# Peptides against a protein of PDB entry 7BDX, part 61

Target 1, 212 residues: chain A of PDB entry 7BDX
Amino acid sequence: EMGAAACTLLWGVSSSEEVVKAILGGDKALKFFSITGQTMESFVKSLDGDVQELDSDESQFVFALAGIVTNVAAIACGREFLVNSSRVLLDTILQLLGDLKPGQCTKLKVLMLMSLYNVSINLKGLKYISESPGFIPLLWWLLSDPDAEVCLHVLRLVQSVVLEPEVFSKSASEFRSSLPLQRILAMSKSRNPRLQTAAQELLEDLRTLEHN

## One batch from the design tools (peptide; aimed at target 1 F63)

Design b2_p20_6_s4 (made by RFdiffusion4, then SolubleMPNN; from b2_p20_6, 11 letters changed)
Fold by OpenDDE base, seed 4:
Structure b2_p20_6_s4 (fold): chain B 212 residues (1-212), chain C 212 residues (1-212), chain A 20 residues (1-20)
Amino acid sequence: as target 1 above (212 residues)
Amino acid sequence: as target 1 above (212 residues)
Amino acid sequence: SKMDELFEQLLKKQDEQYAE
């Protein structure tokens, strides 16, 4: 209970850039983000066979941790910190996104994907996550999620890859050969306007790349 | 571990007024401070018979909680919140200060006393804590602590009472009859300059009140 | 294809989520 309450408050205040700077300017940031990855991993591993109590103190705690990571990654200095000093956390997030089944732990997936997207705003961050083993298959695995918010954030992350020629060129062959085009086309017809727009934008970006 | 890390970060950022406002502006503040009191009480009750592991995760967690309360009380809106919406927490802090023996859990005592002192900056807060049952005996109990920082913060809290005529008049008889004058005089001769100054200032304030 | 049917089913689920 108390841990979840504290993390929830920390998550709320971490929406401020000045709070992110204060978190990162302290000597405790490295330890916090190291333990964050371990805690998130422990939680996801505990979901194997357990009925996910979405409202449990443990779930709320881990959601708050993922939210803090997302808010840190939303800030330029936070992205620099994560990419320079917390790569293991990024690796953990990528791994956990792979370990979760479609429809499993949706809220955590969304927060983790948002954090990766925010990291992808930085070219160094985008390079790092896109060079992770199995990154492209992971994107398609995540795009099979029945949750619209999960799919939205996957599409945004895919767009970040597609819009960066230096990153896209390295994976273009694998990307083109494995692209779930029919899935993206289906999403471009979604009644969810956010998902529809993201899928349309990605399709436009892909068409532009095929003509170049 | 993770809870202590999160609370420690929250404590660090709570030194900002804007962060305190953000904590209090949310719908979660009441719950957080309610659980804070319970957690601190549970910790102090667990010290009966256990070797106090000053460096334990539990200790660090509770110290961070007490630090957050102190930082909240340092801000005008935080004092208003504590006095209006978290009186049970103030009662808990007063109780815990009574339950701790001289020299026991010094760091927590200091943080709790700092929080009460910060609350005492507000007349409503000062009235509330000074009207608590056994408040004056509690001050003298705490002033018997061998720790200079504990004694310093007790002297500062006593000064807050003495400097407020409306509060002091209600307890003046009890205060005068129980005043550990010899102890305060001894502290005014301390080699610790902060303790020395606080004791001297209090003695000057007391002399001024006796001549009025 | 079976995959196209799966994608249409997933789309329906997503549209249902939006309607809620």
Scores: peptide ipSAE 0.202, ipTM 0.799, DockQ to the pose 0.031
OpenDDE base, seeds 1, 2, 3, 5: peptide ipSAE 0.018, 0.035, 0.026, 0.017; ipTM 0.729, 0.727, 0.732, 0.731; seeds 1, 3 fail the geometry check

Design b2_p20_7 (made by RFdiffusion4)
Pose (drawn by RFdiffusion4):
Structure b2_p20_7 (pose): chain A 212 residues (1-212), chain B 210 residues (1-210), chain P 20 residues (1-20)
Amino acid sequence: as target 1 above (212 residues)
Amino acid sequence: EMGAAACTLLWGVSSSEEVVKAILGGDKALKFFSITGQTMESFVKSLDGDVQELDSDESQFVFALAGIVTNVAAIACGREFLVNSSRVLLDTILQLLGDLKPGQCTKLKVLMLMSLYNVSINLKGLKYISESPGFIPLLWWLLSDPDAEVCLHVLRLVQSVVLEPEVFSKSASEFRSSLPLQRILAMSKSRNPRLQTAAQELLEDLRTLE
Amino acid sequence: AFDELFEETEEMTDKAAEEA
């Protein structure tokens, strides 16, 4: 209970750039981010499906961990630190997104997809994520999630890699072969404007790159 | 005059999340949200045989109080703090909406309805508002108001209550059937565009979940 | 001033709904 309360407080104050700089400056953050991935992996493996039932100081603990990772990656030196020091944590995040079934732990998936988008803002972070093993199959599969907020964060991550045609050129062929053009087109007609324009903007960029 | 000027200044700076977080600790020593409800209750009671005066120092004081409550509830930890600590203030807001006759204190009713909408964004806040005494009769009473801006914010709150699970097993199925569907339909053909669109949106949501 | 503050409160309410 005490461990989760401290992680929740740290999640609250980590929204500040001044606090994020202080976390990376203290010589204990490396251990914190290594054991964070182990705790997130342990939490996901412990779930035999079901849902989560807002596990008392268990789900709030991992949510605080993913929330901290997201708020750290939201700051320039935070996403820089993560791609240099905590590349294993990035591997764990990409692994746990594929390991989590559609509809299972939706809040954890959005927090994790938000952190991957933030890390992709760093040039090395974009290279590391896009060059990870089944990255393209993972993207199209996360789009098969019924939750609209998960689909929105997948499209935002896809748009981020698509916005760097150099990195996008390495993962050619499968971007044209396996892309769920029908699902992205359906998302360009959603009554949710943020999801609709995210898919509309991604479709504009996808059609423009195939011709230019 | 001085009290209203300081409250208006606080309403201006309360649009910042940093300021809202700073306000939530101050409620301990000076019961800011406890005495806010008393001041709002005292103001409406003082309008015995009369309606609003406006441009007054007392009018802008309560407007600033309701505006601050709204701006606090607009921040996630603000609406979380209100539903945990200031449930009496939420009672007062819901009570004063029913106590105010139609056409009386229109700007105060809109600001108050905006704060309830914001608190409803929080899961416990939604339960607390929808399970409050006389809540459905209050929605009907507020929709009989001639002012279009008040009707718009009632429809926005009703839309917030209609969306999301609320157990869904006839707990929310009966809430939808008990609404003034005729008045919502009349407002869907309204000459006020903002009101017409809110009633249209709500009607789509009522039909979608039927 | 009232009208400006009222608009700002309305914008904050919209932002809160979007963030939710």

Design b2_p20_7_s1 (made by RFdiffusion4, then SolubleMPNN; from b2_p20_7, 9 letters changed)
Fold by OpenDDE base, seed 3:
Formats: structure tokens, C-alpha cells, sequence
Structure b2_p20_7_s1 (fold): chain B 212 residues (1-212), chain C 212 residues (1-212), chain A 20 residues (1-20)
């Protein structure tokens, strides 16, 4: 209980840029983010198909960790830190997104996807995550999730790749050959307005790239 | 490990007034501080005379909690919150200071004493803690500690009482009758300059009160 | 708690690119 409560408070206050700077300015930042990855990995391994109650202290703790990473990545210096000094954490997030089954730990997936999206604001971050082995298959795997929020955040991450020519050009052939176009088209007709918009925008961006 | 790391980061960032406001502005503040007291109490009960390694994750976690309370109490709104909404935590701190043996958990005692001192900056806080049953005997018990830092912070808290006529007048008879004058005089001759100064100042304040 | 913090985090993430 107490660990989850403390971590949840840290998550809440990490929405501030000054707090992110304070977290990163300390000598404990590296250790914290190293253990964060390990803790998240241990949690996902413990799921063994059992739907751990999402409301458990352990779940809340992991959600808070993912939230902290997201908030850190929302800030320029935080992105720089993650990309330069905590790449193992990013690798872990990518791995965990692959290890989680469709429909499993939806909220955690969303937070992890948000963190990756925030990291992708930095070109160096986008390059790093997009050059990860299996990144494109991972995106399509995640896009098969039945949850609209998961799919939305996947589409946003895909858009970050598509909108950066330096990144997209490197993977364009694989991207085009494996693109789940029918799935994205289905999402563009979703009743969820956010998902619908994101899918439509991505389809427009993709069409623009076909003409170039 | 992870809980202690998260709590340590929260401790570090709580040195900021804005962070304290953010902690207190959330709906989780009450719960957090309630559990904080319980966690600290559980730790002290677990000591059972065994010097738990001060460097254990559990010790670090409890130190961080005490540090957070201290930092919260350093801010006006934090003091108000503690005195108005988290009195049980203050009661717990007072109890734990009584339960710990001389020389036991020195760093924790210092942090808890610092928190009480910070609370005492608010007259309502000072009134509350000084009206706690056994408060004066507790001060003398703590002043018997062999650690100079513990004694220093006890003297500072005693000074807060002595310098507030509204508080001191209520307990003046008990205070005068039980005052460990020889101990304070010995501290005024300490090689520790901070302890020496604090003891000298307190002796001067006490002399001033005898003439009034 | 999760939902409130999640929403706040989501909003911040949405705005993060605009601030960059």
C-alpha cells in the first residue's frame, strides 16, 4: 500500500516540469529508472495470464511508474535523459508492449505508448525506438488490440514515424508491405471520435507519402 | 527497493513549496499521511532491539517518509494541513519518539524532531504538540540521547515552547520542576558548536523567564 | 485516482508535442 501511494503521489507531482527537473537533477535518477524497468518487467511476468486485479497495489504501483515515465518524457530534458541515459527502460517498454496480449493490461499499455510517443517528439528518441528490432511488427500487434485507447495511441506513434521522413524512409518498405490498411480503415469508421480522427489523419498522411 | 527509491525521490522533490502544494491539493494526501504514520509505526515496532541495518530499503523508506513530513511541515499550507487534517500522524511521531531508545534510530529521530519543530512554527501546531500527554517528559527523555544532533533538535523544540508565552504558561510549573538543568548546562559546554549555541540560547531564554 | 492522474497525463502528453 505505502509504496503505491508514494509512487502515485510522485506520478501526480511529476506533471510539473520543475519536478521532472528535480527528479533528473538528483544522483538517484539513473537508479530509479533502472529499477523502474525491472519492476515493470517483473509485474508483467507475474501476470501469467491471470488478470491481476487492476486495482491491486502492485498494479497501481506499476501504473504510477508508467505515468512517471510518461510525464518525464513530456518534458524536453526528460526526453533527453531517457534517450541518452535510460535506453534500457525504453527497450523494456517496447518488450513489455510485445509481451502483453491483446486486451491485457489496457491502461498500462496506454501509458507505455504515451511514454513512447512523448519520447518520439525528440528525433533522437524516435530514431532509437523505430530502429528497435521488431518495432513495425510490434505496432501492428498492438493495433490488433480490441481497446480503442490502445489503438489510438498506437496510431499516434505510427503517425510520429510517418511524419518524419528521416525515420520513415529507413523502414518504408517494411512499413508498406505489412501495413494493416483494412484495420486502419475500420478505425477511421469507428464510433470513437478520437480513434476515428487519428485513423483518418494517418490515412491522409499515408496517401500523401504515396504521391511523393 | 523500488518503493524506497520512489519515496526517496518524492522526499527530494518535496523540498519545493510547489510540490508540497501539489501533494496536498490531491485527494490522496489524507490517505498518504494516514498510511505514513502506520508505516513508521510498523517499522519502529519491527526493530525489537535489533539494529536493523540503517541502510536497509525499509529504513530508507521510513527516512524518506519522515523527510517528506518534515518538508511538508516546512511550508505554511503544509503545517496547516498537518495540524488540521493529520493530527494522528503527529500523535504517531510523538509516540515513536517515546518508543525509540536512546541512541536508537538517531537519523529517524532527528527527522521526526525536525518535523515537529516545523509544525511548531504554527502556534496551533505548537499548542497541539505541547498539549500532548507526556510531552514534557518526552522532551527530557529525548534530551538524554547520546547523539548531539538529537539533543540539538530537542533543544530547538524546547525553545519553541519557551518562546511562546501562551504555551509555556500552561506547562511552566511542570517544565520548571523537571527541567534537566545540569544536562542543558553540560550541552552549553559541548564541543559541538551547534549544540553549544542552542543550549546557551535556551539557558538565556530560561533566565529571562525567571525574571519575568 | 488512476483515472484522474491518467487524464492529466494524457492531456499533458497531447500538449507535449505542441510545446516542443
Amino acid sequence: as target 1 above (212 residues)
Amino acid sequence: as target 1 above (212 residues)
Amino acid sequence: LFDELFEKTEKAAEEARERA
Scores: peptide ipSAE 0.227, ipTM 0.831, DockQ to the pose 0.345
OpenDDE base, seeds 1, 2, 4, 5: peptide ipSAE 0.221, 0.221, 0.226, 0.222; ipTM 0.830, 0.830, 0.831, 0.830; seed 2 fails the geometry check

Design b2_p20_7_s2 (made by RFdiffusion4, then SolubleMPNN; from b2_p20_7, 11 letters changed)
Fold by OpenDDE base, seed 4:
Structure b2_p20_7_s2 (fold): chain B 212 residues (1-212), chain C 212 residues (1-212), chain A 20 residues (1-20)
Amino acid sequence: as target 1 above (212 residues)
Amino acid sequence: as target 1 above (212 residues)
Amino acid sequence: TWEQLFAETEANSERAREEA
């Protein structure tokens, strides 16, 4: 309970750039993000058996941790920190996103996807995550999620790859061969306006790349 | 481990007024400070048996909690919050300071005393803590501590009472009858310059009150 | 609320690209 409460408060205040700088300016940031990855991994591994109640203190704690990572990654210095000093955490997030089934832990997936998206704003971050083994299959796995918010954040991450020629060129062949085009086309007709827009924009970006 | 790390980061960032405002601006602050008191109480109660290693994650966690309370109390809105909405926490801190023996949990006592001192900056806070049952005996109990930092923060809290005529007038008789004058005089000769100064200043303040 | 924290985090993520 106390840990979850403290972590939730830290998540809330981490929405500020100054707080992110303060978190990272201390010598404790490395330890914190190392333990964060381990804690998230332990939580996801525990889900195979007892359906830990989504409303458990443990679940809330892990959501707050993912929220903190996301907010840190929203800031330039935070992205630099994660990509330079906490790569294991990024690898863990990628792994956990692969380990979770479609429809499982939706809120956590959204937060983790948002963190990866935020990291992808930085070319160095985008290069790092996109060069991760199985990254393209992971995107398509995640895009099979029935949740519109999960799909939205997957599309945003895909867009970050597509909009960076240096990154896209490395994966272009795999991307073209495995792209779930019909799925994205279906999303472009979604009743969810955000998902609809994201899918339409991505389709436009993809069309532009076919003509260039 | 993760809870202690998160709480330690929250402690660090709570040194900023903006972070304190952010902590208090959320609807989660009440719950957090309620659990804080309970957690601190549980920790202190656990000390009677197994000497929980001072370096335990639990100890670090409780120190961070006390640090957060102290930093919150350093800010005007934080003092208002504690005195208006978290009185049970203040009562808990007073109780725990009474339950701890001289020389026991020195770092925690210092943080708790600092929090009470910070609360005492506010007249409403000073009134609240000084009107607590056994407050004057508690001050003298704490002043018997062999630790110079504990004694320093006790003297600072005593000074806050002495410098407020409205508060001091209520306790003046008890204060005069129970004041460990010889102990304070000994502290005014301490090799610790901070303790020496605090004891000298308090003795001057007390002399001024005897003449008025 | 958790929903508020989530919404704030999402809003920060949306703005993060605009500020970069």
Scores: peptide ipSAE 0.363, ipTM 0.827, DockQ to the pose 0.360
OpenDDE base, seeds 1, 2, 3, 5: peptide ipSAE 0.361, 0.025, 0.362, 0.362; ipTM 0.827, 0.795, 0.828, 0.827

Design b2_p20_7_s3 (made by RFdiffusion4, then SolubleMPNN; from b2_p20_7, 10 letters changed)
Fold by OpenDDE base, seed 3:
Structure b2_p20_7_s3 (fold): chain B 212 residues (1-212), chain C 212 residues (1-212), chain A 20 residues (1-20)
Amino acid sequence: as target 1 above (212 residues)
Amino acid sequence: as target 1 above (212 residues)
Amino acid sequence: LMEELFEQTEAASERAVEEA
């Protein structure tokens, strides 16, 4: 109980840039984010066995951890820290996104995807995650999710790759050969306006890249 | 492990006024500090049974909680919050300081005493804690501690009471009748310079009050 | 509680895009 409360409070205050700077300015940041990845991994591995009720203290704790990572990644110095000093955490997030089934832990997936998107604001971060083995197949696996918010954040991350020529050029062949175009076209007709817009923008960006 | 790490990180960042404001600005502060008192109480009650190793995750967690309370109390808005909205936590700290034996959990006692001292910066806070039942006997119980840092923070808290005429006048009879003068005089000869100074200053303040 | 924190995180992410 109290661990989840403390972590939830840390999540709430980490929405501030000053708090992110304070988190990163101490010698504890490295240890904290190293244990964060392990804790998230342990939680996801426990899901295949136990009906962990979504509202459990453990679930709340992991959500708060993912929220903290996302909020840290929302700040320039936080992105630099994650990409330079916490690459194992980024690898863990990518792995966990692959290990989770469509419809499984939707809110956690959204937070993890938001964290990767925030990391992708930095070209160095975008390069790192996009060069991860199996990254393109992972994007399409995630895009098969029935949840509109999961799909939205996948599309945003795909857009970050597509809009960066130096990154896209390296993966363009694999990207084009595996592109779930019919799925993205279906999303552009979604009743969810955010998903509809994101899918439409991505389709426009993709069309622009085919003409060049 | 991770709970203690998160709480330790929250302790570290709570040294900033902006972080304290962020902690208090959310609806979570009330819940967090309500659970904090219960968690600290549970820990102290568990000590009489189990040799909880001082370096345990649980001990670190409780130290971090006490540190957070202390850092919140170091800020004006934090003192106002504690005195107006978290009186039960202050009562718990006073109770735990009484329940702990001399030489038991020295570092925790120091943090709890520092929090009470910080609360005492506010006249409303000083009034609240000094009007607590058994407060004067508690001060002398704590002053029997063999640890110089515990004794230092007791003397500082005693000084806060002595320097406030409106507070001191209400307890002056009980205070004078139970004053461990020989113990304070012995502390004024301590090899610890901080304890020596604090004891000397308190003796000077007490002499000034006897002449008025 | 989780929804409010999620919204704060979403808002922080949106600001990060605007500031980049």
Scores: peptide ipSAE 0.343, ipTM 0.827, DockQ to the pose 0.332
OpenDDE base, seeds 1, 2, 4, 5: peptide ipSAE 0.338, 0.340, 0.343, 0.341; ipTM 0.827, 0.827, 0.828, 0.827; seed 4 fails the geometry check

Design b2_p20_7_s4 (made by RFdiffusion4, then SolubleMPNN; from b2_p20_7, 8 letters changed)
Fold by OpenDDE base, seed 5:
Structure b2_p20_7_s4 (fold): chain B 212 residues (1-212), chain C 212 residues (1-212), chain A 20 residues (1-20)
Amino acid sequence: as target 1 above (212 residues)
Amino acid sequence: as target 1 above (212 residues)
Amino acid sequence: LWDQLFEETEQNSRRAAEEA
């Protein structure tokens, strides 16, 4: 309980750029983010099937950790720190996103995807993530989720790849050959307006790339 | 481990006034400080004799909690919050300081004493603490500690009481009758310059009060 | 309570994208 409360407070205050700078300015940041990845991994490994106690202190604790990572990645210096000094954490997030089944740990997936998206704002971060083994298959695996928010944040990450020529060129062949176009088309007709818009924009971006 | 790391980071960033305001601006602050007191109490109750694993994650976690309380109390709005909304926590700190033996949990004692001192900067806080049952005997109990830093922070708290006429007048009889004058005189001759100065200043303040 | 933190985090992510 106390750990969850403390991490929740740290999550809340990490919305501030000044707090992120303060977190990173200390000698404890490296250790914190190292243990964060391990803790998230341990939690995901403890999950039996699709049963998640969303209201458990453990779940809340892990959500807060993922939230902190996301908020750190929302700041330029935080992105730089993660890409330079906490690559193992990024690798862990990618791994955990692959380990989770469709419909499993939806909120955690959303936070992890948001963290990766925030890292992808930095070209160095985008390069690092996109060059991860199995990255393209992972995107399609995640896009199979029944949850609209998960799918939305996957599409945002896909868009970050598509909009960067240096990155997209490296994976263009695999991307085109494996693209779940029918799934994206279905999302473009979704009743969820955010998902609908994201899917439509991505389809437009893809059409532009095919004509160039 | 993760909890200790998170709390340590929260402790570090709580040195900022903006972070303290952010902590208090949320609806989670009350819960956090409620659980903080319980956690500190549980830790102290788990201590077997004088054996403290200072390097344990649990110890570090509790130190961080006490540090957070101290940093919150260092800010005006934080003092107001503690005195208005977290009195049970202040009661717990006073209780725990009484429960700990001389030489036991020195660093925790120092942090708890610092938190009480910070609260005592506010007249409302000083009134609240000084009106606690057994407050004067508690000061003398704490002043029996062999650790110079513990004694220093006790003397600072004693000075806060002595320098406030509204507060000192209520306890003046008990204070004068029970004052460990020989102990304070011994401290005024200490090789520790900080302790020496604090004891000398307090003796001067007391002499001034006897002549007025 | 958690929903608020999620929303704030999402807003920060959107802002981060707009500022970049």
Scores: peptide ipSAE 0.295, ipTM 0.816, DockQ to the pose 0.359
OpenDDE base, seeds 1, 2, 3, 4: peptide ipSAE 0.293, 0.294, 0.297, 0.297; ipTM 0.815, 0.815, 0.816, 0.816; seeds 2, 3, 4 fail the geometry check

Design b2_p20_8 (made by RFdiffusion4)
Pose (drawn by RFdiffusion4):
Structure b2_p20_8 (pose): chain A 212 residues (1-212), chain B 210 residues (1-210), chain P 20 residues (1-20)
Amino acid sequence: as target 1 above (212 residues)
Amino acid sequence: EMGAAACTLLWGVSSSEEVVKAILGGDKALKFFSITGQTMESFVKSLDGDVQELDSDESQFVFALAGIVTNVAAIACGREFLVNSSRVLLDTILQLLGDLKPGQCTKLKVLMLMSLYNVSINLKGLKYISESPGFIPLLWWLLSDPDAEVCLHVLRLVQSVVLEPEVFSKSASEFRSSLPLQRILAMSKSRNPRLQTAAQELLEDLRTLE
Amino acid sequence: AADELYEQQLESEPDLREAP
């Protein structure tokens, strides 16, 4: 209970750039981010499906961990630190997104997809994520999730890699062969404006790159 | 005069999340949200045989109080704090909406309905408001108000209550059937565009979940 | 000033995130 309370407080204060700089400056953050991935992996493996039932100081603990990772990556030196020091944590995040079934732990998936988007803002972070093993199959599969907030964060991550045609050029062929054009087109007609424009903007960029 | 000027200044700065977080600790020593409800209750009681005066120092004081409550509830930890600590203030807001006759204190009713909408974004806040005494009769009473802005914010609150699970097993199935569907339909053909669209949106949501 | 804040308040959008 005490462990989760401290992680929740750290999640709250980690929204500040001044606090994020202080976390990376203290010589204990490396251990914190290594054991964070182990705790997130342990939490996901412990779930035999079901749902989560807002596990008392268990789910709040991992949510605080993913929330901290997201708030750290939201700051320039935070996403710089993560791609240099905590590349194993990025591997764990990408692995746990594929390991989590559609509809299972939706809040954890959005927090994790938000952190991948933030790390992709860093040039090396974009290279590391896009060059990870089944990255393209993972993207199209996360789009098969019924939750609209998960689909929105997948489209925002796809738009981020698509916005750097150099990195996008390495993952060619499968971007044209396997892309769920129909699902992205359906998302360009959603009554939710943020999801609708995200898919509309991604479609504009996808059609423009195939011709230009 | 001085009290209202300081409250208006606080209403201006309360649009910042950093300021809202700073306000939530101050409620301990000076019961800011406890005495806010008393001031709002005292103001409405003082309008015995009369309606609003406006441009007054007392009018802008309560407007600033309701505006601050709204700006606090607009922040995630603000609406979380209100539903945990300031449930009496939420009771007062819901009570004063029913106590206010139609056409009386229109701007105050809109600001109060905006704060309830914001608190309803929090899961416990939604339960607390929808499970409050006389809540459905209050929605009907507020929709009988001639002012379009008040009707708009009632429909926005009703839409917030209609969306999300609320157990869904006839707990929310009866809430939808008990609404003034005729008035919502009349407001869907309204000459006020903002009201017409809110009633149209609500009607779509009522039909979607039927 | 109070009237301006009233108009601004009508345009205000709430934070849709959850409190930790």

Design b2_p20_8_s1 (made by RFdiffusion4, then SolubleMPNN; from b2_p20_8, 9 letters changed)
Fold by OpenDDE base, seed 2:
Structure b2_p20_8_s1 (fold): chain B 212 residues (1-212), chain C 212 residues (1-212), chain A 20 residues (1-20)
Amino acid sequence: as target 1 above (212 residues)
Amino acid sequence: as target 1 above (212 residues)
Amino acid sequence: MIDELFEKLLKLKPDLSEAP
């Protein structure tokens, strides 16, 4: 209980740029983010057997950790830190997103996707993530999720890839050959306005690339 | 490990006034400080049997909690919050200071004393603490500690009481009758400069009160 | 190229996560 409460408060204050700078300016940041990855991995591994209640302290703790990573990545210096000093954490997030089944741990998936999206704002981060083994198949795996929010954040991450010619050119062949176009088209007709808009924008961005 | 790491980071950022405001502006503050008291109490109770290593994750966690309370109390709105909404935590700190033996958990004692000192800057806080049952005997119990830092912070808290006529007048009889003058005089000759100064200042303040 | 860069910068804003 206490750990989850403390971590949740830390998550809340991490929305401040100054707090992120304070976290990263200390000598504890490296260790913290290393343990974060391990803790998240341990949690996900525990799901295969025990029906962990979504409202457990453990779940809350892991959500807070994912939220902290997201908020750190929202800041330029935070992205730089993650991409330079916490690549293992990024790898862990990618792995966990692959290990979770469709519909499983939706909230955690959303938070992790948000963190990756934020990292992708940095070209170095985008390169690192997009060049990770199995990244493109992972995107499509995640896009098979029944949850609209998961799909939304996947589409936003895909858009980040598509909007960077240097990155997109490296994976363009695989991307085009495996693109779940019918799924994205279906999302462009979603009743969820955010998902609908994201799918439409992505389709427009893709069309622009085909005409060049 | 992870809980202690998160709590330590929260402690570090709590040195900012804006972070304290953010913590208190949320709806989780009450629960957090309630659990804080329980956690600290549980830790202190565990010391009677198991030689907890001072460097344990649990110890670090409790130190961080005490540090957070101290930093919250360093801010005016934080003092107001503690005195108005977290009196049980203040009671717990007073209790724990009484339960710990001389020389036991010195670092924790120092942090807890610092928190009480900060609370004492608020007249309402000073009244609440000083009117707590057994407060004066507790001060003398704590002043029997072999640690100079513990004694220093006790003397500072005593000074806070002495410098407030409205508070001191209520307890003046008990205070004067039980004052460990020989102990304070010995501290005024300490090799520790901070302790020496604090003891001298307190003796001067007490002399001023005798001549009025 | 400049227009594409500006469009990218306008589209890609970081997300903040909110604690419950």
Scores: peptide ipSAE 0.224, ipTM 0.828, DockQ to the pose 0.070
OpenDDE base, seeds 1, 3, 4, 5: peptide ipSAE 0.217, 0.213, 0.224, 0.216; ipTM 0.828, 0.829, 0.829, 0.828

